# Designs tried in a protein design run: peptides against a protein of PDB entry 5T59. Part 76

Target 1, 112 residues: chain A of PDB entry 5T59
Amino acid sequence: TTPTMQSTSLLTEHLGYPPISLVDDIINAVNEIMYKCTNAMEKYLMQRNIIGKKDFSDEIKIGTAKLESLLENSVDKNFDKLELYVLRNILSIPSDLLEENRFRLLHHEKLV
Target 2, 90 residues: chain B of PDB entry 5T59
Amino acid sequence: EHIRFQRLVQVCNKALEESIRKLQSWEKIHECFPNYGQTREGIENLTVCQQQVIKLWSNLSRVEFDAIFHERSIEEKLNQLDDLINKARS

## One batch from the design tools (peptide; made by RFdiffusion4, then SolubleMPNN)

Design b2_p17_6_s2 (from b2_p17_6, 8 letters changed)
Fold by OpenDDE base, seed 4:
Structure b2_p17_6_s2 (fold): chain B 112 residues (1-112), chain C 90 residues (1-90), chain A 17 residues (1-17)
Amino acid sequence: as target 1 above (112 residues)
Amino acid sequence: as target 2 above (90 residues)
Amino acid sequence: MEKLLEKMKEIIEKLEK
């Protein structure tokens, strides 16, 4: 089930930040890593662009771009799944605890 | 007892592994460099490049994700969440 | 020629600072 506003509020109070913020950090990190990887790959190969008497610079640029695109698609797919899983199954509060009587327990623990 | 943080680590690792899987395919790499990969030297360069970029992916992700988890105190918070839930059900 | 490994090290070092 989709996280409720109530669960989000409670988790935000518990975590000190909205649950989505953790996911955002993860996604931003992997995107940065992705581009660092592809950039490093391109630079490495471009320093080795000439073999014999042939210049492969154009092929290297195109090939690296293809790999980047491939990686982007895979990252998007897999981390979208991750986002859904984390928000629904990890950063979640069971429905039976989303009752007025149970909120006291969470608040009590915070105050102690 | 404490399961949520373990699950978080697992799904992160899985997402990372699945994301890099295509780059682990030599065939896929070679397809992107069809003529370059027809030379001995090109094959050598691509092989080294492939291996090292995968290592970079792994190392960077480990460092960055650990940093995020630490900054967000997520292990502690998830353990506390587990405890609260278990306590509420007891 | 610069090795990709060296570039990796540089990137990691920057991130760890």
Scores: peptide ipSAE 0.073, ipTM 0.897, DockQ to the pose 0.017
Fold by OpenDDE base, seed 2:
Structure b2_p17_6_s2 (fold): chain B 112 residues (1-112), chain C 90 residues (1-90), chain A 17 residues (1-17)
Amino acid sequence: as target 1 above (112 residues)
Amino acid sequence: as target 2 above (90 residues)
Amino acid sequence: MEKLLEKMKEIIEKLEK
């Protein structure tokens, strides 16, 4: 099922923030980590770019860029799936609770 | 009883593991450095680099995700959500 | 070979603060 405006509102009240904010934090974090990893790899190899009398700087730059692209694609794919799953199945309210007579449960618990 | 937070952790771990899968392949790494990887020293450098990057990925993700979960109080909130849903179904 | 490890440790330490 797809999240509704009602569920989003109720969850926002419960969480203190919109459900999407958690996902955004996760995605932003993994993106930052990703670039830190690829940057570290490039820097490490560039410090070791000369073997014998041959300079492999160009190959290293191209190679690390390729790896970065591969990682980016994989991160995008897998964390898109994660976003969908989290919003639909974790940060979600069952449809049977999205009725007028059921809304008071979340509200009641907050007041108590 | 409480299932949502466990699921969150599981899907996060799965996404992280699947995302780094390509970098775990030596073949993929070597393909990106065809000439560099033909040298002994190059192979050694790539091997160390690959291993350390994977470790960095794992460690950074653990630290950052735990921080997010803590800052968002997500375990508590998800447990409460589970409880509310269970009560409503009773 | 240990330079990357050292950099990694530094990054991790910064994140833990």
Scores: peptide ipSAE 0.078, ipTM 0.897, DockQ to the pose 0.017
Fold by OpenDDE base, seed 3:
Structure b2_p17_6_s2 (fold): chain B 112 residues (1-112), chain C 90 residues (1-90), chain A 17 residues (1-17)
Amino acid sequence: as target 1 above (112 residues)
Amino acid sequence: as target 2 above (90 residues)
Amino acid sequence: MEKLLEKMKEIIEKLEK
């Protein structure tokens, strides 16, 4: 089952915000955290770039960039899965309840 | 009875854990610094860096996600949703 | 020498306030 317009409307009314907004907050947060982590790694190692009179600055920059890329790919993959799961299985309304609501709406339309 | 918020927390934790897994591999870290990691001091620096970054990831995630959940009142809202669904089915 | 842990503590403290 996929989210419907009706489900989204009902959940938006219940939550006070669209369901996707929660997911967006989560994804934005983890992305910010990710870059804070990679930046911290680079700075930490760059402060320790010289060992035995040898400068490893270039290797550190390349290495941290590789780790950043690795982390980015993993975050994208796992939080895309999270988004789908949350919207489908957590922030969702069972079909039976949606049908009941539709019935009520139809009844209302008849009275108006 | 109330299951949706628990599932949300579980899925968030899983996504965070899976995302950081590659950085938990010493082999992956060392591969990125082949010459630096051939020195004793380099190994020590990488070890400390790895451990502390993982802790930073965990701590920042906890703080930020808890803040989001609070601001969105998501536990209360999901519990209410569970109650509504259960009531409708009874 | 400065450790990353110290920076972590500072960041966390700022976020909690």
Scores: peptide ipSAE 0.072, ipTM 0.895, DockQ to the pose 0.015
Fold by OpenDDE base, seed 5:
Structure b2_p17_6_s2 (fold): chain B 112 residues (1-112), chain C 90 residues (1-90), chain A 17 residues (1-17)
Amino acid sequence: as target 1 above (112 residues)
Amino acid sequence: as target 2 above (90 residues)
Amino acid sequence: MEKLLEKMKEIIEKLEK
């Protein structure tokens, strides 16, 4: 068993779920929040789309879309980093413990 | 002693903060609404909108992430992991 | 959920010997 595979298996047993599931929850949540924010922005401005005799509806739609894209790109970048960090440094088992566990497993297999 | 959960919270907060950084820039907001932002009323609306979105971002993320951490019992699980590792290395 | 705990306990016990 590879260290990564072994770590994942052990952590899954400990957590009751695969480590990646936590990250998935976090990412799904932030994406939902992101779209709620941009939707709220658009709705707020669209309620205030007319100033004087001018209708800024088209500009508001385009502008909000640009902000959404900007936020989306930033979220993707930062939470990709988060995923890597969490899986490698937080939800991880030190190699020395994995090696010891492997040794015991091999010993057990020899006895069976 | 217990460090993993603290680190999780820290990196989550950092990711959230960095993600919203660009929306905190008035210049970037204004650039998206060049004509709308040339009016006094438009500037006022954009200012309020920016503040509300940032606040909404912060509040929703706090509530949702705390819910996730609770549902996954991650603090307890990470503390247990820390304890076991520390004991093994002592 | 108990598997990791048991295995780690075994490792710790071995290291203490």
Scores: peptide ipSAE 0.091, ipTM 0.897, DockQ to the pose 0.033

Design b2_p17_6_s3 (from b2_p17_6, 10 letters changed)
Fold by OpenDDE base, seed 1:
Order: C-alpha cells, then sequence, then structure tokens
Structure b2_p17_6_s3 (fold): chain B 112 residues (1-112), chain C 90 residues (1-90), chain A 17 residues (1-17)
C-alpha cells in the first residue's frame, strides 16, 4: 500500500525530515557514484587508447557510453524498487495506529 | 527487536549489488570493446578496469551511504520506531 | 494542538493495554 499523508506527517515529525528525503539522498548518492565510476573507466581506457599502431579512442568512447547506459538502466530499475520498499515497508506506520489516530483526531475536531 | 534498520541496510546492499551485476559480466564488457578486446593489452586493460570499477563502486557506496545514515540518524530513528510499535503490540 | 508524535505515543500506550 502507498503511504498516507498521515503516516508521512507522523514520520516527518519523528525523523525531523520527510521520509522521501532519505530516499532522495540515497538515489542522488548512487547516481553520483555511477557517473564517477563510468568517468573513471573512460579515463583509464583513454589513457591506454593506443595499442601498437592502432588508436581505439572512438571504440572506447562508444563502449564506455554503452556501459554507462547499461549501468544507468540497472540503477534506475533497482533503486526505484528500493524507493517503494523503503517508503512502504521500512518508513511506515502500522495501519492500526493510523486508524486509531484518525479516530482521535476526529473526536478532537468534534469537541473543538 | 530492532529490524527496520537491518532491512534498510539489506535492501541498499541488494540494490547496489544488482545494479553492478551486469558490469561484473566479462562478456558484457568485452562486447562493448570488440576490437580493443581482441588485443592482449586490451584484454589486460579491460580486466583491470573492470576490477577497479567494481571496487570503486563498492567503496564509494559504503562511504556515501554510511554518511547519509549518520547525517539522517536513521538507525536511531528506526530503532525508536520499532520500539514504539513493539510496545503497542506487547 | 498536540504534536502528532505525542498523539501517536499515547495511542501506542492505549493499544498495549
Amino acid sequence: as target 1 above (112 residues)
Amino acid sequence: as target 2 above (90 residues)
Amino acid sequence: MKELLEKMKKIIEKLKK
């Protein structure tokens, strides 16, 4: 099930930040790491682009771009799954607590 | 007693592992460099490159994720959440 | 009026009884 506004509010108060902020940090970090890795790979190979009399610069650029795309697609898929899991199963409030909270809030609104 | 933070670490590790899985395939690496990989030196360079990238991926992710977890105090917060829920269920 | 976290804590105390 998707997180409710109520659970988000409760967790935000508890955490001191919205639950999504943690996920954003994780995703931003892995994206940064991803591009650092692909950049390092390209630079490493470009420093070794000439073997014998042949220059493989063009092949290296194309190949590293393909690997970057491959990694990017995998990161997107796996961390989208992570986002859903974290928000739904880790940073979550049990339904019984949410229901009870709604009841109390409704009661309070009736009295005020 | 405390399980949420362990789950967070587990799913992060799983996502990282699955994300790098294709780069761990020598076949996939070689396919991207068909002519370069036909040379002895090219194979050696690609082998070292593959190993170094995987290590870099692992090391950077460990450092960055630990920093995030610390900055967000997430272990403490998740433990507190577990405690609150467990108290309600006991 | 009351903080949401405090409300949640009270609910938890009620539920365990």
Scores: peptide ipSAE 0.126, ipTM 0.897, DockQ to the pose 0.036
Fold by OpenDDE base, seed 2:
Structure b2_p17_6_s3 (fold): chain B 112 residues (1-112), chain C 90 residues (1-90), chain A 17 residues (1-17)
Amino acid sequence: as target 1 above (112 residues)
Amino acid sequence: as target 2 above (90 residues)
Amino acid sequence: MKELLEKMKKIIEKLKK
């Protein structure tokens, strides 16, 4: 099932923030981590770019760029799936709780 | 009874593991450095680099995700959500 | 060989703060 405006509103009230905000935090974090990893790899190899009398700087730059692209694609794919799953199945309210007579449950718990 | 937070942790771990899968392949790494990887020293450098990057990925993700979960109080909130749903079904 | 590891440790420590 797809999240509704009602569920989003109720969850926002419950969480204190919109459900998407959690997902955004996760995605932003993994993106930052991703670039830290690839940057570290490039820097490490570039400090070791000369073997014998041959300079491998160009190959290292190209190679690390390829790895970065591969990682980016994989992160995008897997965390898109994660976003969908989290919003639909974890940060979700069953339809039976979205009825008018059920709305008081979340509100009641907040007041107590 | 409480299942949502456990699921959140599981799907986060799965996404992280699947995302780093390509970098875990030595063959894939070597393909990106065909000439560099033909040297002994190059192989050694790539090996160390691969291993440490994977460790960095794991450690950074653990620290950052735990921080997010704490800042968002998500375990508590998801447990409360589970409780509310269970009460409604009773 | 351990240069990358040391850099990584520093990054991790910063994140813990």
Scores: peptide ipSAE 0.138, ipTM 0.904, DockQ to the pose 0.017
Fold by OpenDDE base, seed 5:
Structure b2_p17_6_s3 (fold): chain B 112 residues (1-112), chain C 90 residues (1-90), chain A 17 residues (1-17)
Amino acid sequence: as target 1 above (112 residues)
Amino acid sequence: as target 2 above (90 residues)
Amino acid sequence: MKELLEKMKKIIEKLKK
């Protein structure tokens, strides 16, 4: 068993779920929040689309879409980094423990 | 002694902060609404909108992330992991 | 969970030797 695979298995047993599931929850949540924010922005401005005799509806739609894209790109970048950090540095088992566990497993297999 | 959960919270906050950074720029907001933002009323609306979105971002993220952490019992699980590791290294 | 904890405890004890 590879250290990564072994770590995942052990952590899954400890957590009751695969480590990646936590990250997935976080990412799904932030994505939902992101779209709620951009939707709220658009709705707020669209309720205020007319100033004087000018209708800014088209500009508002385009502008909000640009902001959404900007936020989306930033979220993707930062939470990709988060995923890597969490899985490698937080939800991790030290190599010495993994090595010892591997040794015990191999010994067990020899006895069976 | 217990460090992993603290780190998790820190990196989550960092990711959230960096993600919203660009929306905190008035210049970038205004650039998306060049004509609308030339009106006094438009500027006022954009200002309020920006503030509300940032606040909404912060509040929703706090509530949702705390819910996730609770549902996954991650603080307890990470503390247990820290304890085991620390014991092994002592 | 409990099984893992027990295994890890055993590993820790071995490492202390």
Scores: peptide ipSAE 0.105, ipTM 0.898, DockQ to the pose 0.033; fails the geometry check
Fold by OpenDDE base, seed 3:
Structure b2_p17_6_s3 (fold): chain B 112 residues (1-112), chain C 90 residues (1-90), chain A 17 residues (1-17)
Amino acid sequence: as target 1 above (112 residues)
Amino acid sequence: as target 2 above (90 residues)
Amino acid sequence: MKELLEKMKKIIEKLKK
């Protein structure tokens, strides 16, 4: 099933925050971790850039940039999938409950 | 009984593992440093670097994700949701 | 607007009948 406005509203009330906020925290965290990792890699290798009187600084910079790009693409793909799954299957309310809730709300509106 | 939080953890772990998979490939690492990796010292440095990055990735993700889950009280909230749904279906 | 827990409790009671 697809998340509905009603589901989002109910879950927001239950969680104390919108469901998307959790996903945002996760994605922001992994992005930060990703760049910390790539930065650490570059720094480590740049401290070891000279071998046998040959300077490999340029190759290291290019190589680490390629790895960063590779990691970025993978993170984006996998955590986009995660976002969809979490919002659809974990942070969700079964349709039968939503239908019953809507029914009760409609009944309340008739009484007002 | 409680399934949602378990699934959340599983999906997070899967995404993290799949994201770092290509960096776990020595071939991919070596391809990025073709000349550097032709030296003995270069190979040694790349090997250590690869191992350290993977460990850093794992450790940081564990700490940060656990912090998020705690701050959002997500385990408790998801368990409560499961309980309510299960009662409704019983 | 009622709290989610209260709403769901009512739904649960209805479903049990």
Scores: peptide ipSAE 0.107, ipTM 0.897, DockQ to the pose 0.034; fails the geometry check

Design b2_p17_6_s4 (from b2_p17_6, 8 letters changed)
Fold by OpenDDE base, seed 1:
Order: sequence, then structure tokens, then C-alpha cells
Structure b2_p17_6_s4 (fold): chain B 112 residues (1-112), chain C 90 residues (1-90), chain A 17 residues (1-17)
Amino acid sequence: as target 1 above (112 residues)
Amino acid sequence: as target 2 above (90 residues)
Amino acid sequence: MDELLEKMKEIIEKLKE
């Protein structure tokens, strides 16, 4: 189920930041890493673009772009799943703890 | 008793692994460079590039994710969450 | 991150030499 506003508020108080912020950090990081990896690959191959009498620069650019696209699609898919899982199953509060009595318990524990 | 942080690490690793899977396929790499990969030097270059980019992926992700987890104090916070839940159910 | 990337690039180059 989708996290409730109450759950988000409680978790935000507990974490010191909204739960989604953690996911955002992770996704931003992997996207940056992805770019660095594909860029490194392109640069490496472009430095080795001439073999014999043939210049493979165009093929390298196209090929690297294809790989980047494949990687991008895979990253998007897998980390979208990750986002859902984290927010629903890791950064989640059971329904019984969302009751008034349990809410007080959380606050009490924070104060101790 | 503490399970949430472990799960976080697991799902992160899984996502990273699944994301890089296609780059681990030599056939997929070679298909992107059909003529370049027909040369001996091209094959060598692609092989080294493939291996090292995968290592780069793994190393960068480890460093960056650990940094995020530290900055967000997520292990401690998730352990505390587990404790609160367990206490409430006792 | 950038430092690691550069180090990895250096390693790659050395492997080709």
C-alpha cells in the first residue's frame, strides 16, 4: 500500500528528513555514476579509434550511445522498483503503530 | 531483530547488479561495435573497457552509497525503527 | 568519485601497455 501522510510525517520526524530524500539521493548517485561510466567508456575507445587505416570514431560514438541507452533504461526500471520497495517495506510503519496510542509511544521514545 | 537496514543494502545491491547485467554480456557489447569488434585490437580494447567499466560501476556505487547511508545515518535510524516496532508488539 | 574515476582510467591505460 502507499505510505500514508501520517507515516511520512512520523518517519520524517524520526529520520530528520523525508523518506523520499534518501531514495532521491540514491537515484541521483546512480545516475551520476552511470554517466561517468559511459563517458569513461567513450573516451577510452575514442582514444583508440584508429585501427590500421580505418577510423572507427563514428561507430564508437553510436555504439557507446546505444549502450548508454540500454543502461539508462535498466537503471530507471530497477531503481523505480527500488523506490517502491524502500518506501513501502523498509521506511514504513505498521498500521497498528499509526494509532494514537502508538503515536505517543514514538514521541515518548524520542524524548527519552 | 534488526532487518530493515539489511534489506536496504540487499535491494540496493540487487538494483545495481540488475542494472549492469547487460554490460556484462560480451555479445551485447560486441553487437554495438560490429566492425570495430572484427579487428584484433578492437576486441582487445572492448574487452579491457568492458571489464574495467564494470569494476568502476561497482566501486563508485559502493563508495557513493556508503556515503549516503552515513550522511543519512540510515542504519541507526532503521535499527531504531525496528526496535520501536518490536517494543510496540511486545 | 572523480579521483577514483581517474585512477581507474589510469589502470585501464596501463593494462593496454
Scores: peptide ipSAE 0.051, ipTM 0.901, DockQ to the pose 0.015
Fold by OpenDDE base, seed 4:
Structure b2_p17_6_s4 (fold): chain B 112 residues (1-112), chain C 90 residues (1-90), chain A 17 residues (1-17)
Amino acid sequence: as target 1 above (112 residues)
Amino acid sequence: as target 2 above (90 residues)
Amino acid sequence: MDELLEKMKEIIEKLKE
């Protein structure tokens, strides 16, 4: 099920922030981590770019870029799924709680 | 009773694991460095690099995600949400 | 974030050893 405006509002009140903010934090973090990893990889290999009499710097740069792209695509795919799952199944309010009587209960619990 | 936070952790771990899977393939790594990987030293360097990157991925994600979860108090909030739902259904 | 960045750098350096 798709999150409703009502559920989003209630969750925002409960969490103190919109549910999407958590997902954004996660996605931003993994993106940062991803680039840190690829950067580290490139730096590591560039420190070892010369073998014998041959300089592999160009190949290393191209190769690491390819790996970065590969990782980027995978991250995008998997964390898009994560976003969907989190918003629909974790940061969600069951329909029965969206009813008027249940809504009051949630509000009451917050105030008590 | 409390399930949402557990599910959050699980889905995060799954996404992280699936994301790094391509880098866990030696074949994929080697294909990106065809000439470099034909040298003994190159193979050694790539092997170490691959291992380090995977470890780095794991460690950085652990640190960052834990920080996010803490900053957002998400475990507590999700537990409370579970409790509210359970109470409402009682 | 700055603190986290420092942690990341620390981890990177340790792994490079």
Scores: peptide ipSAE 0.046, ipTM 0.903, DockQ to the pose 0.020
Fold by OpenDDE base, seed 2:
Structure b2_p17_6_s4 (fold): chain B 112 residues (1-112), chain C 90 residues (1-90), chain A 17 residues (1-17)
Amino acid sequence: as target 1 above (112 residues)
Amino acid sequence: as target 2 above (90 residues)
Amino acid sequence: MDELLEKMKEIIEKLKE
């Protein structure tokens, strides 16, 4: 089942915000966390860039960039799946509730 | 009876766990630092870095996601949604 | 060796505020 305009409107009324807003918050948060993690890794290693007489700064920069890319790709993939699942299966209204005679149930709950 | 919020938590945890999977591989970490990782001290630094980053990922995600769920009152709203659906089917 | 751990704790505490 795919979300409909009616479903989105009803859920927005129920939640007080559009369903996509929750997903956006989650995705924005994980992206922020991701870059904090990669930044922390780079900073940690760059403080330890010299071993013996050799400076590994360039290798550290390249290596951490590669790890960041790997993490970015994985985050994108997995949270795209999450977005689809949440919007389709969690923040969804069954078709029987989208009928006119069922709409009053949602409205009635707001009035009580 | 209430199933949607627990599903939300489950899929969030799954997405987080799958996302950090590559960083959990020592082989992948070492591949990114081929020469640095050939030194004893480098291996030690990478080991600590890997462990702490994974912990950072876990702890930050827990704090941030809980904050989001609280601000959006999503547990309450999803429980109410479950109740409405159950009433409609009865 | 514990530098990253300490930074992590600081970040977490800031997020809780």
Scores: peptide ipSAE 0.054, ipTM 0.905, DockQ to the pose 0.017
Fold by OpenDDE base, seed 3:
Structure b2_p17_6_s4 (fold): chain B 112 residues (1-112), chain C 90 residues (1-90), chain A 17 residues (1-17)
Amino acid sequence: as target 1 above (112 residues)
Amino acid sequence: as target 2 above (90 residues)
Amino acid sequence: MDELLEKMKEIIEKLKE
């Protein structure tokens, strides 16, 4: 089910940070990695742009841009799914723990 | 008993693997460089580039994700969450 | 991360030798 305000509050208290912060860290990291990879690819090929007296610089630039776009789309798709899954199935509180008695238990454990 | 952190690792690995899937296709790589890839030397360069970029992707993601998990103490926190849930259900 | 990237670039160049 969709995370509730109560669930978010409890998890924030438990984690020491909002659940979404973890997801943000992950997504920011993969985006940085993605561009480092595509940049490395372009630089590698641009250092090898001349073959048989032909300059392939333009083709390399266009080609690497296409690959970057392809990777961007894939990253966006897959990590959107990841975000949804993590927030719904990993960083979640079962409904039985959202009841009053269980709520007190979580707070009690934090204080002990 | 402890399942949440395992699931987190699994879903992260899956997302990373699926994201790089298209770059693992030689056909897709070659299609982006139709003339460059018609040369022997070009093919060699593309082959090395493809292989090493995939390795770079894997290594960078491993290092960065492990760092995030450590900084957020997520394994410990998720294990504790599992324990609390199990205790409540007992 | 930047250091790792540079190391990987070095490996790539060595593979071409």
Scores: peptide ipSAE 0.044, ipTM 0.900, DockQ to the pose 0.015

Design b2_p17_7_s1 (from b2_p17_7, 7 letters changed)
Fold by OpenDDE base, seed 3:
Structure b2_p17_7_s1 (fold): chain B 112 residues (1-112), chain C 90 residues (1-90), chain A 17 residues (1-17)
Amino acid sequence: as target 1 above (112 residues)
Amino acid sequence: as target 2 above (90 residues)
Amino acid sequence: SLLEEFRKKREEKKKEL
């Protein structure tokens, strides 16, 4: 089931933050990690750019750029799936708890 | 009884693993460096580079994701959510 | 940038949900 505004409100109250904020943190983190990895790769190879008498700097730059693009595409795809799954299946409220009588459960627990 | 946090960890691990999968392919790495990879030293450098970047990916992800989960108190909150749901259904 | 792209996507999904 798709999350509703009601579910979002209840979860925000329970979590102390909107559910999407958790996903934002995760995705921001993986993006930072991704570029740290690709940067490290490029730097490592550029320090070893000369083999014999040949300079491979241009090839290294092109190659690392290709790998970066590949990783970006994979991260985009997989963490898009993650976002959907988390928001729909983990940070979700079952429909039966969204009924009026059960709606107050989370709110009541917070106040007690 | 508590299932949501476990699922969160699982899907995070899966996303991380699937994201790095292509970089784990030597063939894919070598294809990006066709001439460099034809040299002995180049192959050695690429091999070490590949191993290091994969380890860096894994280590950084572990540290950063654990930090996020802690800062957001997500395990506790998800366990409480499970408990609330179970209580409501009992 | 990739970060900007992800931000946009997240905002779109947030509105959708």
Scores: peptide ipSAE 0.165, ipTM 0.911, DockQ to the pose 0.081; fails the geometry check
Fold by OpenDDE base, seed 4:
Structure b2_p17_7_s1 (fold): chain B 112 residues (1-112), chain C 90 residues (1-90), chain A 17 residues (1-17)
Amino acid sequence: as target 1 above (112 residues)
Amino acid sequence: as target 2 above (90 residues)
Amino acid sequence: SLLEEFRKKREEKKKEL
């Protein structure tokens, strides 16, 4: 089930930021890490591009690009799942706490 | 009692592990460098590269995710959320 | 190592700042 507007509002108040912001940070971070890894791989191999009398620079560039695409697809898939799980199961408020009496409790805790 | 932050860490680790799994396949690595990988030196370079990129992935993700969790105070906030839920149900 | 190369790049960027 998709988080309700009420749940999002309450969590935003509790967290000090919207729940999606945490997920955004995580996804942005992994994307950055991904490209750092692929870049490092390319640079490492490009420093070793000549073996014997043959220059493998073109093959290295193509190969690393393929690996980058492979990693991109995997990251997208797995972190889409992560986003759904986090927002639905971790950054979520049970329905019983969404009732008016429980809502007051949350505000009370903040005010105390 | 406190379960949400632990679950967050677990799901993050799982996503990271599953994301890098394809790069853990030597076959896939070698297929991307068919001629380069036919040389002894090329195989050695690819082997080291594969190993090190996986380590880099792990190290960078650990540092960056920990930083995010700290900046967002997510452990504290999730623990508080658990406490609120438990209190409401008591 | 790849990690060392990454570190090296960070240091280079730091010098440029």
Scores: peptide ipSAE 0.138, ipTM 0.906, DockQ to the pose 0.030
Fold by OpenDDE base, seed 5:
Structure b2_p17_7_s1 (fold): chain B 112 residues (1-112), chain C 90 residues (1-90), chain A 17 residues (1-17)
Amino acid sequence: as target 1 above (112 residues)
Amino acid sequence: as target 2 above (90 residues)
Amino acid sequence: SLLEEFRKKREEKKKEL
């Protein structure tokens, strides 16, 4: 089920930030990590680009770019799934707590 | 009793593991460097490179995700959420 | 970029929540 605006509001109050902000941090982090990994790979291989009398610089650049694309696609797919799971199943409020009486209780507990 | 934070960690680890899986394939790596990988020295370099990047991925993700979880106080908040839900159902 | 794509997606989802 898709999170409701009510649950988002309650969770924002509880967390001190919107639930999506956590997911945003995670995705931004993995993006940065991905870039660091691919750059490190390219730099390592470019320092070892000559074997014998042949220069493999062009092949290395193309190859690392392909690996980067492969990693990007996988990250996109898996962290999209992660986002949906987190927002729907982890950062979620059961329907019984969204009823009027339970809603008030959660608000009261926050204030006390 | 407290389950949400554990699930968060699990799903994060799963996403990270699945994301790096293709780079763990020697065949995928070698396919990107067909001529370079035909040399002995090239194979050695690719092998080391593959190992290093996987380790870098693991180490950076651990450090960065832990930092995020700490900054957002997410373990505490999720535990509190579990407690609230359990209380409401009691 | 991947970052921009994810940002856009998250903003869209945020509006829907």
Scores: peptide ipSAE 0.156, ipTM 0.910, DockQ to the pose 0.081
Fold by OpenDDE base, seed 2:
Structure b2_p17_7_s1 (fold): chain B 112 residues (1-112), chain C 90 residues (1-90), chain A 17 residues (1-17)
Amino acid sequence: as target 1 above (112 residues)
Amino acid sequence: as target 2 above (90 residues)
Amino acid sequence: SLLEEFRKKREEKKKEL
């Protein structure tokens, strides 16, 4: 079920980039989005840190950090699963296409 | 016929939805701000913040993922891959 | 809103570049 070197090479030729590069882009993007969200949340609450006569700045910082950790863990888990699924089930070459005659067909299609 | 790109979009959406699920829990949000959330104004602020963060997550992910898919021409490439596989099996 | 704040921040960074 793990992608073979041959499969990776063929897909790289077809895509113009290694399959893993797409996954890397996705993961990098979601990580950036994640930190933008948590940062925005912290800033939003810090602008509203005083209620009555009490300053909740410390609690807000701790609370948002906890939420960030929760989100990080969930993102890591779910996008690790995504990576495996994409590489094994979406960006994959069936075994019948790895045969010599089918391999030639792939090269022929590129040249035509 | 063409199924791979659809699957890619589906699994991306699923991963995004599952990732944000904990932030959709008011209980979990409130637990992170035990004293702040005991005030009326604090509850209001947290409620708005929660809603806006979820919207921000959704909008940013949509825009960024679509940009990636476009830059990588992944729909076209996956459709071509489907066609190649189908042709080989015909 | 958070979205508006994010947009504002992004625009500010763009002006600095």
Scores: peptide ipSAE 0.135, ipTM 0.906, DockQ to the pose 0.030

